# Peptides against a protein of PDB entry 5VVV: the designs that were tried, part 117

Target 1, 276 residues: chain A of PDB entry 5VVV
Amino acid sequence: FLCGVVEGFYGRPWVMEQRKELFRRLQKWELNTYLYAPKDDYKHRMFWREMYSVEEAEQLMTLISAAREYEIEFIYAISPGLDITFSNPKEVSTLKRKLDQVSQFGCRSFALLFDDIDHNMCAADKEVFSSFAHAQVSITNEIYQYLGEPETFLFCPTEYCGTFCYPNVSQSPYLRTVGEKLLPGIEVLWTGPKVVSKEIPVESIEEVSKIIKRAPVIWDNIHANDYDQKRLFLGPYKGRSTELIPRLKGVLTNPNCEFEANYVAIHTLATWYKSN
Target 2, 276 residues: chain A of PDB entry 5VVV as posed
Amino acid sequence: FLCGVVEGFYGRPWVMEQRKELFRRLQKWELNTYLYAPKDDYKHRMFWREMYSVEEAEQLMTLISAAREYEIEFIYAISPGLDITFSNPKEVSTLKRKLDQVSQFGCRSFALLFDNIDHNMCAADKEVFSSFAHAQVSITNEIYQYLGEPETFLFCPTEYCGTFCYPNVSQSPYLRTVGEKLLPGIEVLWTGPKVVSKEIPVESIEEVSKIIKRAPVIWDNIHANDYDQKRLFLGPYKGRSTELIPRLKGVLTNPNCEFEANYVAIHTLATWYKSN

## One batch from the design tools (peptide; made by RFdiffusion4, then SolubleMPNN)

Design b2_p19_2_s2 (from b2_p19_2, 10 letters changed)
Fold by OpenDDE base, seed 3:
Structure b2_p19_2_s2 (fold): chain B 276 residues (1-276), chain A 19 residues (1-19)
Amino acid sequence: as target 1 above (276 residues)
Amino acid sequence: SLEEKYEKSRKAYFEAALK
């Protein structure tokens, strides 16, 4: 069971010292996972093709080493979906080289994220792939296999919540393709019925699990505040029955952008997890 | 542009997060 934090918000990423402090807290609270997915890391999303510099590499190596020191699984995410051409072998090879570099930093767990992108494929991709889901699954499977089938590999679908599913969760052709064709060792991220789910009913997890043919990992936006700078969520982790725990592969909270505001959010997630 | 794509995506998420 993956339980911890995803740094997945828009806005200023946390500094390295904050991330190290996070790892100390995660270990202390018996949580086990950190997903590196800051939207405003240029080499994560906008400039995903660009290799890390020597200086950036040293920082990431230090961060990954710190995660290991605190027994936190460091998952490196990349979001190529803004402008990747899925059918172009040069794009696939570029993605492979980027993940090879991160593997050299000591990273062993990875995520491919296709959240918050346009559903339209380019003309070249339409000639090769039957749908957007087919294109995403193809590259995800290839990368997963290329990396030697790492123990932890995550996929974030473009339809990552109930409100994004067309026509709905159980009938989504996109999620059906993901469920049928995504290799079984790859985990699927999900935010619940909504982008920010006030509640995640057990029945909603049973529904999505059926179509994706696996238990999801919750990317939980309950404490996310990037979408409204006037909000700060200081309340406890709630609206998730502990009956979800045996039905999930994990829960990663995407908390407030303000690192110092997340004590209650993360601590109460840990309490929830241990209360099963 | 790539910046325009990023900004469009961010705005779409922000709007959806408020619903």
Scores: peptide ipSAE 0.701, ipTM 0.967, DockQ to the pose 0.939
Fold by OpenDDE base, seed 4:
Structure b2_p19_2_s2 (fold): chain B 276 residues (1-276), chain A 19 residues (1-19)
Amino acid sequence: as target 1 above (276 residues)
Amino acid sequence: SLEEKYEKSRKAYFEAALK
């Protein structure tokens, strides 16, 4: 069971010292996972093709080493979906080289994220792939296999919540393709019925699990505030029955952008998790 | 542009997150 934090918000990424402090807290609270997915890290999303500089590499190596020191699984995410051409072998090779570099930093767990992108494929991709889901699954499977089928590999679908599913969760052709074609060793991220789910009913998890043919990892936006800078979410982790725990592969909270605001959010997630 | 795509995506997320 993956339980911890995803740094997955828009806005200023946390600094390395904050991330190290996070690892200390995660260990102390018996959480086990950090997903590196800061939207405003240029080499994560906008400039995903760009290799890390020597200086950036040293920082990431140090960060990954710190995660290991605190027995936190460091998952490196990349979000190529803004402008990747899925059918272009050069794009695939570029993605492979980027993940090879991160592997050299000591990273062993990875994620491919296709959240917050347009559903439209370019003409070249339409000639090769039956659908956007087929394109995403193809590259994800290829990368997963290329990396030697790491123990932890995550996929974030473009339809990552109930409200993004067309026509709905249980009938989504996109999620059906993901469920049927995504290799079984790859985990699927999900935010619940909504982008920010006030509640995640058990029935909603059963519904999505059926179509994706696996228990999801919750990317939990309950404490996310990137979408509203006038709000801080200082309340406890709530609206999730502990009955979800046996039905999930994990929960990663995407909390407030303000690192200092997240004590209650993360601590109460830990309490929730340990209450099972 | 890439920046425009990013901003469009971010805006779409922000709008969806408020619902």
Scores: peptide ipSAE 0.714, ipTM 0.969, DockQ to the pose 0.932
Fold by OpenDDE base, seed 5:
Structure b2_p19_2_s2 (fold): chain B 276 residues (1-276), chain A 19 residues (1-19)
Amino acid sequence: as target 1 above (276 residues)
Amino acid sequence: SLEEKYEKSRKAYFEAALK
């Protein structure tokens, strides 16, 4: 069971010292996972093709080493979906080289994220792939296999919540393709019925699990405030029955952008997790 | 542009997050 934090918000990423402090807190609270997915890391999303500089490499190596020190699984995410051409072998090779570099930093767990992108494929991809889901699954499977089938590999679908599913969760051709064709060792991220789910009913998890043919990892936006930085979400982790725990592969909270605001959010997630 | 794509995606997320 993956339980911890995803740094997955829009806005200023946390600094390395904050991330190290996070790892210490995660260990103390018996959480085990950190997903590196800051939207405003240029080399994560906007400039995903760009290799890390020597200085950036040193920082990431230090961060990954710190995660290991605190027995936190460091998952490196990349979000190529803004402008990748899935059918272009050069794009695939570029993605491989980027993940090779991160592997050299000591990272062993990875994620490919296709959140917050247009559903339309370019003309070249339409000639090769029957759907957007087929294109995403193809590259994801190829990368997963290329990396030697790491123990932890995550996929974030474009339809990552109930409200994004067309026509709905149980009938989504996109999610059906993901479920049927994504290799079984790859985990699927999900935010619940909504982008920010006040509640995640058990029935909603059973529904999505059926179509994706696996228990999801919750990317939980309950405490996310990137969409309204005039608000701080200081309340407890709630609206999730502990009956979800045996039906999930994990929960990663995407909390407030303000690192200092997240004590209650993360601590109460830990309490929830340990209460099963 | 790439920046326009990024901003479009961010705005779409922000709008969806408020629903």
Scores: peptide ipSAE 0.715, ipTM 0.969, DockQ to the pose 0.950
Fold by OpenDDE base, seed 1:
Structure b2_p19_2_s2 (fold): chain B 276 residues (1-276), chain A 19 residues (1-19)
Amino acid sequence: as target 1 above (276 residues)
Amino acid sequence: SLEEKYEKSRKAYFEAALK
């Protein structure tokens, strides 16, 4: 069971010292996972093709080593979906080289994210793939196999919540393709019925699990404030029955942008996890 | 542009997060 934090918000990423402090807190609270997915890291999303510089490499190696010291699984995410051409072998090779670089930093766990992108494929991809889901699954499976089938590999669908599913969760052709074609060792991220789910009913997890043919990892936006930084979400982790725990592969909370605001959010997630 | 794609996607997320 993956339990911890995803740094997955829009806005200023956390600094390396904040991330190291996070790992210490995660260990203390018996949590085990950190997903690196800051939207405003240019080499994560907008400029995903760009290799890390020598200085950036040193920072990431140090961060990954710190995660290992605190027995936290460091998952590196990349979001190529803004402008990747899935059918272009050069694009696939570029993605492979980027993940090879991160592997050399000591990273062993990875994620491909296709959240918050246009549903339309380019003309070249439409000639090769039957649907957007087929294109995403193809590259994800290829990368997963290329990396030697790592123990932890995550996929974030474009339809990552109930309100984004067309026509709905149980009838989505996109999620059906993901469930049927995505290799079984790849985990699927999900935010619940909504982008920010006030509640995540057990029945809603059973519904999505059926179509994706696996238990999801919750990307939980309950404490996210990137969409309204005039607000801080300081309340406890709530609206999730502990009956969800045996029905999930994990829970990663995407909390407030302000690192110092997240004590209650993360601590109460840990209490929830240990209460099953 | 790439920046326009990024901003469009971010705005769509922000609008959806408020619902």
Scores: peptide ipSAE 0.713, ipTM 0.969, DockQ to the pose 0.926

Design b2_p19_2_s3 (from b2_p19_2, 9 letters changed)
Fold by OpenDDE base, seed 3:
Structure b2_p19_2_s3 (fold): chain B 276 residues (1-276), chain A 19 residues (1-19)
Amino acid sequence: as target 1 above (276 residues)
Amino acid sequence: SLEDKYEKSKEAYFKAALE
C-alpha cells in the first residue's frame, strides 16, 4: 500500500530542504511514499525533453539519496502530454533517455502523467493509434518494459476523476482501453468522483476499479489549494472510509502549496491509514 | 505556444477543482 505525499500542485515547488523535512515526517508517521510531480518543474512538464544539468542532477541525486535514508519510496513523475507526438519514435527515445538519466540518479520508481492535457491527437498520431487512450497506453507500456518493469510504475489518466469521464466512469471508452491494454503491473492514479473530492465513496472506487481492472492509487486533492490562493486547508483527512484501504493500491495526498501548512493534512492521513 | 498550452491546462484544472 503506497501512502504518503504527491508534490503535484501548480505553483512554486518545494525546496530541497523542505522535501528532506517531508521525508523525515513521512518516516516518523510511518508513511512510505513521495511522488515527485511539481508541475512548475520545467523539466517535469513543459520541457520534459530537456535533460537535467549537472547541478540539477546533483540536487536530484541528493534528494533521492535522502528519500532512501528515510526509507521513503521516491517516485519520479514526468508529464510529456502537453506536446508529445506518441507515434514519433524520436519522442519515445527522448523520453527513454530522460528516464535513463533519472535512473542513473538512483531512482527506481516512475510515473507517466497525462493529467490536464488536450484530448486531441495530432494528425500523425491519428494515423497510428485508434484513440488517445491507445496512444497513451502504448507509450506507457513501452516505457514500463524499457525500464525493466520496475516494482512501482504509475500512470495518471487524462480522465483521472469521475467528472472527467465521458460519458461516465463505467462507460468511458478511454478508461476501458486503459483497463484492457495497460500492463497489469502499472498502477493507475485517481482523484475520486471529482478533481477535489470532498468524499470518496466505496461504491465509486468499486466502479472505477472494475473498468480499469485494478485497485487505483488515490491522488488525493482534499488539501490542495493551488486553485485558490486565498484558501488554506488545515482540516483533517476526512470523507474517506477506512473501508477504502483494502480496495486501494495507495493514497498520496497532494496538499497545500505552503509546505508549513501541511502538518495536519499529512499527520491525519497517517492516522487514517493506521486505523484500519 | 507551449506556454499557452501550459496555461490553458492549468486554468482548466483550476476551474474543475472549484466544481
Scores: peptide ipSAE 0.704, ipTM 0.967, DockQ to the pose 0.956
Fold by OpenDDE base, seed 5:
Structure b2_p19_2_s3 (fold): chain B 276 residues (1-276), chain A 19 residues (1-19)
Amino acid sequence: as target 1 above (276 residues)
Amino acid sequence: SLEDKYEKSKEAYFKAALE
């Protein structure tokens, strides 16, 4: 069971010292996972093709080593979906080289994220793939296999919540393709019925699990405030029955942008997790 | 532009996060 934090918000990423402090807290609270997915890391999303500099490499190596020291699984995410051409072998090769670099930093767990992108494929991809889901699954499977089928590999679908599913969760051709064609060792991220789910009912997890043919990992936006930084979410982790735990592969909270605001959010997630 | 795509995606998320 993956339980911890995803740094997955829009806005200024946490600094390395904050991330190290996070790992210490995660260990102390018996959480086990950190997903590196800061939207405003340019080399994560906008400039996903760009290799890390020597200085950035040193920082990431140090960060990954710190995660290991605290027995936190460091998952490196990349979000190529803004402008990748899935059918272009050069794009696939570029993605492979980027993940090879991160592997050299000592990273062993990875994620491919296709959240917050247009559903329309370019003309070249339409000639090769029958749907957007087929294109995403193809590259994800290829990358997963190329990396030697790492123990932890995550996929974030474009339809990552109930409200994004067309026509709905149980009938989504996109999620059906993901469920049927995504290799079984790849985990699927999900935010619940909504982008920010006040509640995640058990039946909603059963529904999505059926179509994706696996238990999801919750990317939980309950404490996310990037969409309205005039607000701080200081309340406890709630609206999730502990009956979800045996039906999930994990929960990763995407909390407030303000690192210092997240004590209650993360601590109460840990309490929830240990209460099962 | 790439920046326009990023901002459009961000805005779409922000809108959906409030629903």
Scores: peptide ipSAE 0.715, ipTM 0.969, DockQ to the pose 0.947
Fold by OpenDDE base, seed 1:
Structure b2_p19_2_s3 (fold): chain B 276 residues (1-276), chain A 19 residues (1-19)
Amino acid sequence: as target 1 above (276 residues)
Amino acid sequence: SLEDKYEKSKEAYFKAALE
């Protein structure tokens, strides 16, 4: 069971010292996972093709080593979906080289994210792939196999919550393709019925699990404030029955942008997890 | 542009997060 934090917000990323402090807190609270997915890391999303510099490489190696020291699984995410051409072998090769670089930093766990992108494929991709889901699954499976089938590999669908599913969760052709064609060793991220789900009913997890043919990992936006930085979400982790735990592969909370505001959010997630 | 795609994506998320 993956339990911890995803740094997945829009806005200024946390500094390396904050991330190291996070690892100390995660270990102390018996949590085990950190997902690196800051939207405003230029080499994560907008400039995903760009290799890390020597200085950036040293920082990431140090961060990954710190995660290992605190027995936290470091998952590196990349979001190529803004402008990747899925049918272009050069694009696939560029993605492979980027993940090879991160593997050399000592990273062993990875995520490929297709959240918050246009649903329309380019003309070249439409000639090769039957649907957007087929294109995404094809590259995800290829990358997963290329990396030697790592123990932890995550996929974030474009339809990552109930409100994004067309026509709905149980009848989505996109999620059906993901469930049927995505290799079984790849985990699927989900935010619940909404982008920010006040409640995640057990029945809603059973519904999505059926179509994706696996238990999801919750990307939990309950404490996210990137969409309204005038607010801080300081309340406890709530609206999730402990009956969800045996029905999930994990829970990763995407909390407030302000690192110092997240004590209650993360601590109460840990209490929730240990209560099972 | 790439920046326009990024901003459009961000705005779509922000709108959906408020629903």
Scores: peptide ipSAE 0.718, ipTM 0.969, DockQ to the pose 0.927
Fold by OpenDDE base, seed 4:
Structure b2_p19_2_s3 (fold): chain B 276 residues (1-276), chain A 19 residues (1-19)
Amino acid sequence: as target 1 above (276 residues)
Amino acid sequence: SLEDKYEKSKEAYFKAALE
């Protein structure tokens, strides 16, 4: 069970010292996972093709080493979806080289994220892939296999919540393709019925699990505030029955952008997790 | 542009996060 934090918000990423403090807190609270997915890391999303500089590499190596020190699984995410051409072997090779670099930093767990992108494929991809889901699954499977099938590999679908599913969760051709074609060792991220799910009913998890043919990892935006900088979410982790725990592969909270605001969010997630 | 795609995607998320 993956339980911890995803740094997955828009806005200023946390500094390395905050991330190290996070790892210390995660360990203390018996959480086990950090997903590195800051939207405003240029080399994570917008410039995903760009290799890390020597200085950035040193920082990431240090961060990954710190995660290991605190027995936190460091998952490196990359979000190539803004402009990748899935059918282009050079794009695939570029992605491989980027993940090779991160592997050299000591990272062993990875995620491919296709959240917050246009559903339209380019003409070249339409000639090769039957659908956007097929394109995403193809590259994800290839990367997963290329990396030697790491124990933890995550996929974030473009339809990552109920409201993004067309026509709905249970009938989504996209999620059907993901479920059928994504290799079984790859985990699927899900935010619940909504992007920000006030509640995640058990039934909703059963529904998505059926179509994706696996228990999802919740990317939980309950405490996310990147969409409203006038708000801080200081309340407890709630609206998730503990009955979800045996039905999930994990929960990663994407909390407030303000690192200092997240004590309650993360601590109460830990309490929730340990209550099962 | 790539920046336009990024901003568009961010705005779409922000809108959806408020629903």
Scores: peptide ipSAE 0.714, ipTM 0.969, DockQ to the pose 0.927

Design b2_p19_2_s4 (from b2_p19_2, 10 letters changed)
Fold by OpenDDE base, seed 3:
Structure b2_p19_2_s4 (fold): chain B 276 residues (1-276), chain A 19 residues (1-19)
Amino acid sequence: as target 1 above (276 residues)
Amino acid sequence: SLEEKYQESKERYFKAALE
């Protein structure tokens, strides 16, 4: 069971010292996972093709080593979906080289994220792939196999919540393709019925699990505040029955942008997890 | 542009997060 934090918000990323302090807190609270997915890391999303510099490499190596010191699984995410051409072998090769570099930093767990992108494929991709889901699954499976089938590999679908599914969760052709064609060792990220789910009913997890043919990992935006600078969520982790725990592969909270505001959010997630 | 695609992506999320 993956339980911890995703740094997955828009806005100023946490500094390296904050991330190290996070790992210490995660270990202390018996949580086990950190997903590196800061939207404003240029080499994570906008400039995903660009290799890390020597200085950036040293920082990431130090961060990954710190995660290991605190027995926290460091998952490196990349979001190529803004401008990747899935049918172009050069793009696939570029993605492989980027993940090879991160593997050299000592990273062993990875994620491919296709969140918040347009569903329209370019003309070249339409000639090769039957749908956007087929294109995403193809590259994800190829990368997963290329990396030697790592123990933890995550996929974030473009339809990552109930409200993004067309026509709905159980009838989505996109999620059907993901469920049928995504290799079984790859985990699927999900935010619940909404992008920010006030509640995640058990029945909603049973519904999505059926179509994706696996238990999801919850990317939980309950404490996210990047979408409204006037909000700060200081309340407990709530609206999730502990009956979800045996039906999930994990829960990763995407908390407030302000690192110092997240004590209650992360601590109460840990209490929830241990209460099963 | 790539910057426009990024902003559109962010705005799509922000709108949906408020629903």
Scores: peptide ipSAE 0.723, ipTM 0.970, DockQ to the pose 0.934
Fold by OpenDDE base, seed 4:
Structure b2_p19_2_s4 (fold): chain B 276 residues (1-276), chain A 19 residues (1-19)
Amino acid sequence: as target 1 above (276 residues)
Amino acid sequence: SLEEKYQESKERYFKAALE
């Protein structure tokens, strides 16, 4: 069970010292996972093709080493979906080289994120892939296999919540393709019925699990505030029955952008998790 | 542009996060 934090918000990423402090807190609270997915890391999303500089590499190596020190699984995410051409072998090779670099930093767990992108493929991809889901699954499977089938590999679908599913969760051709064709052992990220789910009913998890053919990892935006910087979500982790725990592969909270605001969010997630 | 795609991506999320 993956339980911890995803740094997955839009806005200023946390500094390395905050991330190290996070790892200390995660360990202390018996959480086990950090997903590195800051939207405003240029080399994570916009410039996903760009290799890390020597200085950036040193920072990431240090961060990954710190995660290991605190027994936190460091998952490196990359979000190539803004402009990748899935059918282009050079793009796939570029993605491989980027993940090779991160592997050299000591990272062993990875995520491919296709969140917040358009469903439309370019003409070249339409000639090769039957759908956007097929394109995403193809590259995800290839990367997963290329990396030697790491123990933890996550996929964030473009339809990552109920409201993004067309026509709905149980009938989504996209999620059906993901469920059917995404290799076993690749985990699927899900935010619940909504992007920001006030509640995640058990039935909603059963529904998505059926179509994706696995228990999801919740990317939990309950405390996310990147969409409204006038708000701080200081309340407890709630609206998730503990009955979800045996039905999930994990929960990663994507909390407030303000690192200091997240004590209650993360601590109460830990309390929730330990109550199973 | 790539920046426009990023902003559109962000706006798509922000809109949906408020629903």
Scores: peptide ipSAE 0.732, ipTM 0.972, DockQ to the pose 0.962
Fold by OpenDDE base, seed 1:
Structure b2_p19_2_s4 (fold): chain B 276 residues (1-276), chain A 19 residues (1-19)
Amino acid sequence: as target 1 above (276 residues)
Amino acid sequence: SLEEKYQESKERYFKAALE
């Protein structure tokens, strides 16, 4: 069971010292996972093709080493979906080289994210792939196999919540393709019925699990404030029955942008997890 | 542009996060 934090918000990423402090807290609270997915890391999303500089590499190596010291699984995410051409072998090779660099930093766990992108493929991809889901699954499976089938590999679908599913969760051709064609060792991220789910009913997890043919990892936006930085979400982790735990592969909370605001959010997630 | 695609992506999320 993956339980911890995803740094997955829009806005200023946390500094390396905050991330190291997070690892200390995660270990202390018996949580085990950190997903690196800051939207405003240019080399994560907008400039995903660009290799890390020597200075950036030293920082990431130090961060990954710190995660290992605190027994926290460090998952590196990349979001190529803004402008990747899935059918272009040069794009696939560029993605492989980027993840090879991160593997050299000592990273062993990875994620491919296709969140918040347009559903329309370019003309070249339409000639090769039957659908957007087929294109995403093809590259994800190829990367997963290329990396030697890592123990932890995550996929974020474009339809990552109930409200994004067409026509709905149980009938989505996109999620059906993901469930049928995504290799079984790859985990699927999900935010619940909504992008920000006040509640995640057990029945909603049973519904999505059936179509994706696996238990999801929850990317939980309950404490996310990037969409409204005039608000801080200081309340406890709630609206999730502990009956979800045996039906999930994990829960990663995407909390407030302000690192100092997240004590209650993360601590109460840990209490929830240990209460089962 | 790439910047426009990024902003459109962000706005799509922000709109849906408020629903």
Scores: peptide ipSAE 0.737, ipTM 0.972, DockQ to the pose 0.925
Fold by OpenDDE base, seed 5:
Structure b2_p19_2_s4 (fold): chain B 276 residues (1-276), chain A 19 residues (1-19)
Amino acid sequence: as target 1 above (276 residues)
Amino acid sequence: SLEEKYQESKERYFKAALE
């Protein structure tokens, strides 16, 4: 069971010292996972093709080493979906080289994210792939196999919540394709019925699990405030029955942008996790 | 542009996060 934090918000990423403090807190609270997915890291999303510089490499190596020191699984995410051409072998090779570099930093766990992108394929991809889901699954499977089938590999679908599913969760051709064609060892990220789910009913997890043919990892935006930085979400982790735990592969909270605001959010997630 | 795509992506999320 993956339990911890995703740094997955829009806005200023946490500094390295905050991330190290996070790992210390995660260990103390018996949480085990950190997903590196800061949307405003240019080399994560906007400039996903760009290799890390020597200085950036040193920082990431230090961060990954710190995660290991605190027995936290460091998952490196990349979000190529803004401008990738799935049918172009050069794009696939560029993605491989980027993940090879991160592997050299000592990273062993990875995520490929297709969140918040346009669902329309370019003309070249339409000639090769039957659907957007087929294109995403193809590259995801290829990357997963290329990396030697790492123990932890995550996929974030474009339809990552109930409200994004067309026509709905149980009938989504996109999620059906993901479920049928995504390799079984790849985990699927999900935010619940909504992007920010006040509640995640058990029945909603059973529904999505059926179509994706696996238990999801919750990317939990309950404490996310990037969409309204005038608000701080200081309340406890709630609206998730502990009956979800045996039905999930994990829960990763995407909390407030303000690192110092997240004590209650993360601590109460840990209490929830240990209460089952 | 790539910046426009990024902003559109962000706005799509922000809109949906408020629903």
Scores: peptide ipSAE 0.731, ipTM 0.972, DockQ to the pose 0.942

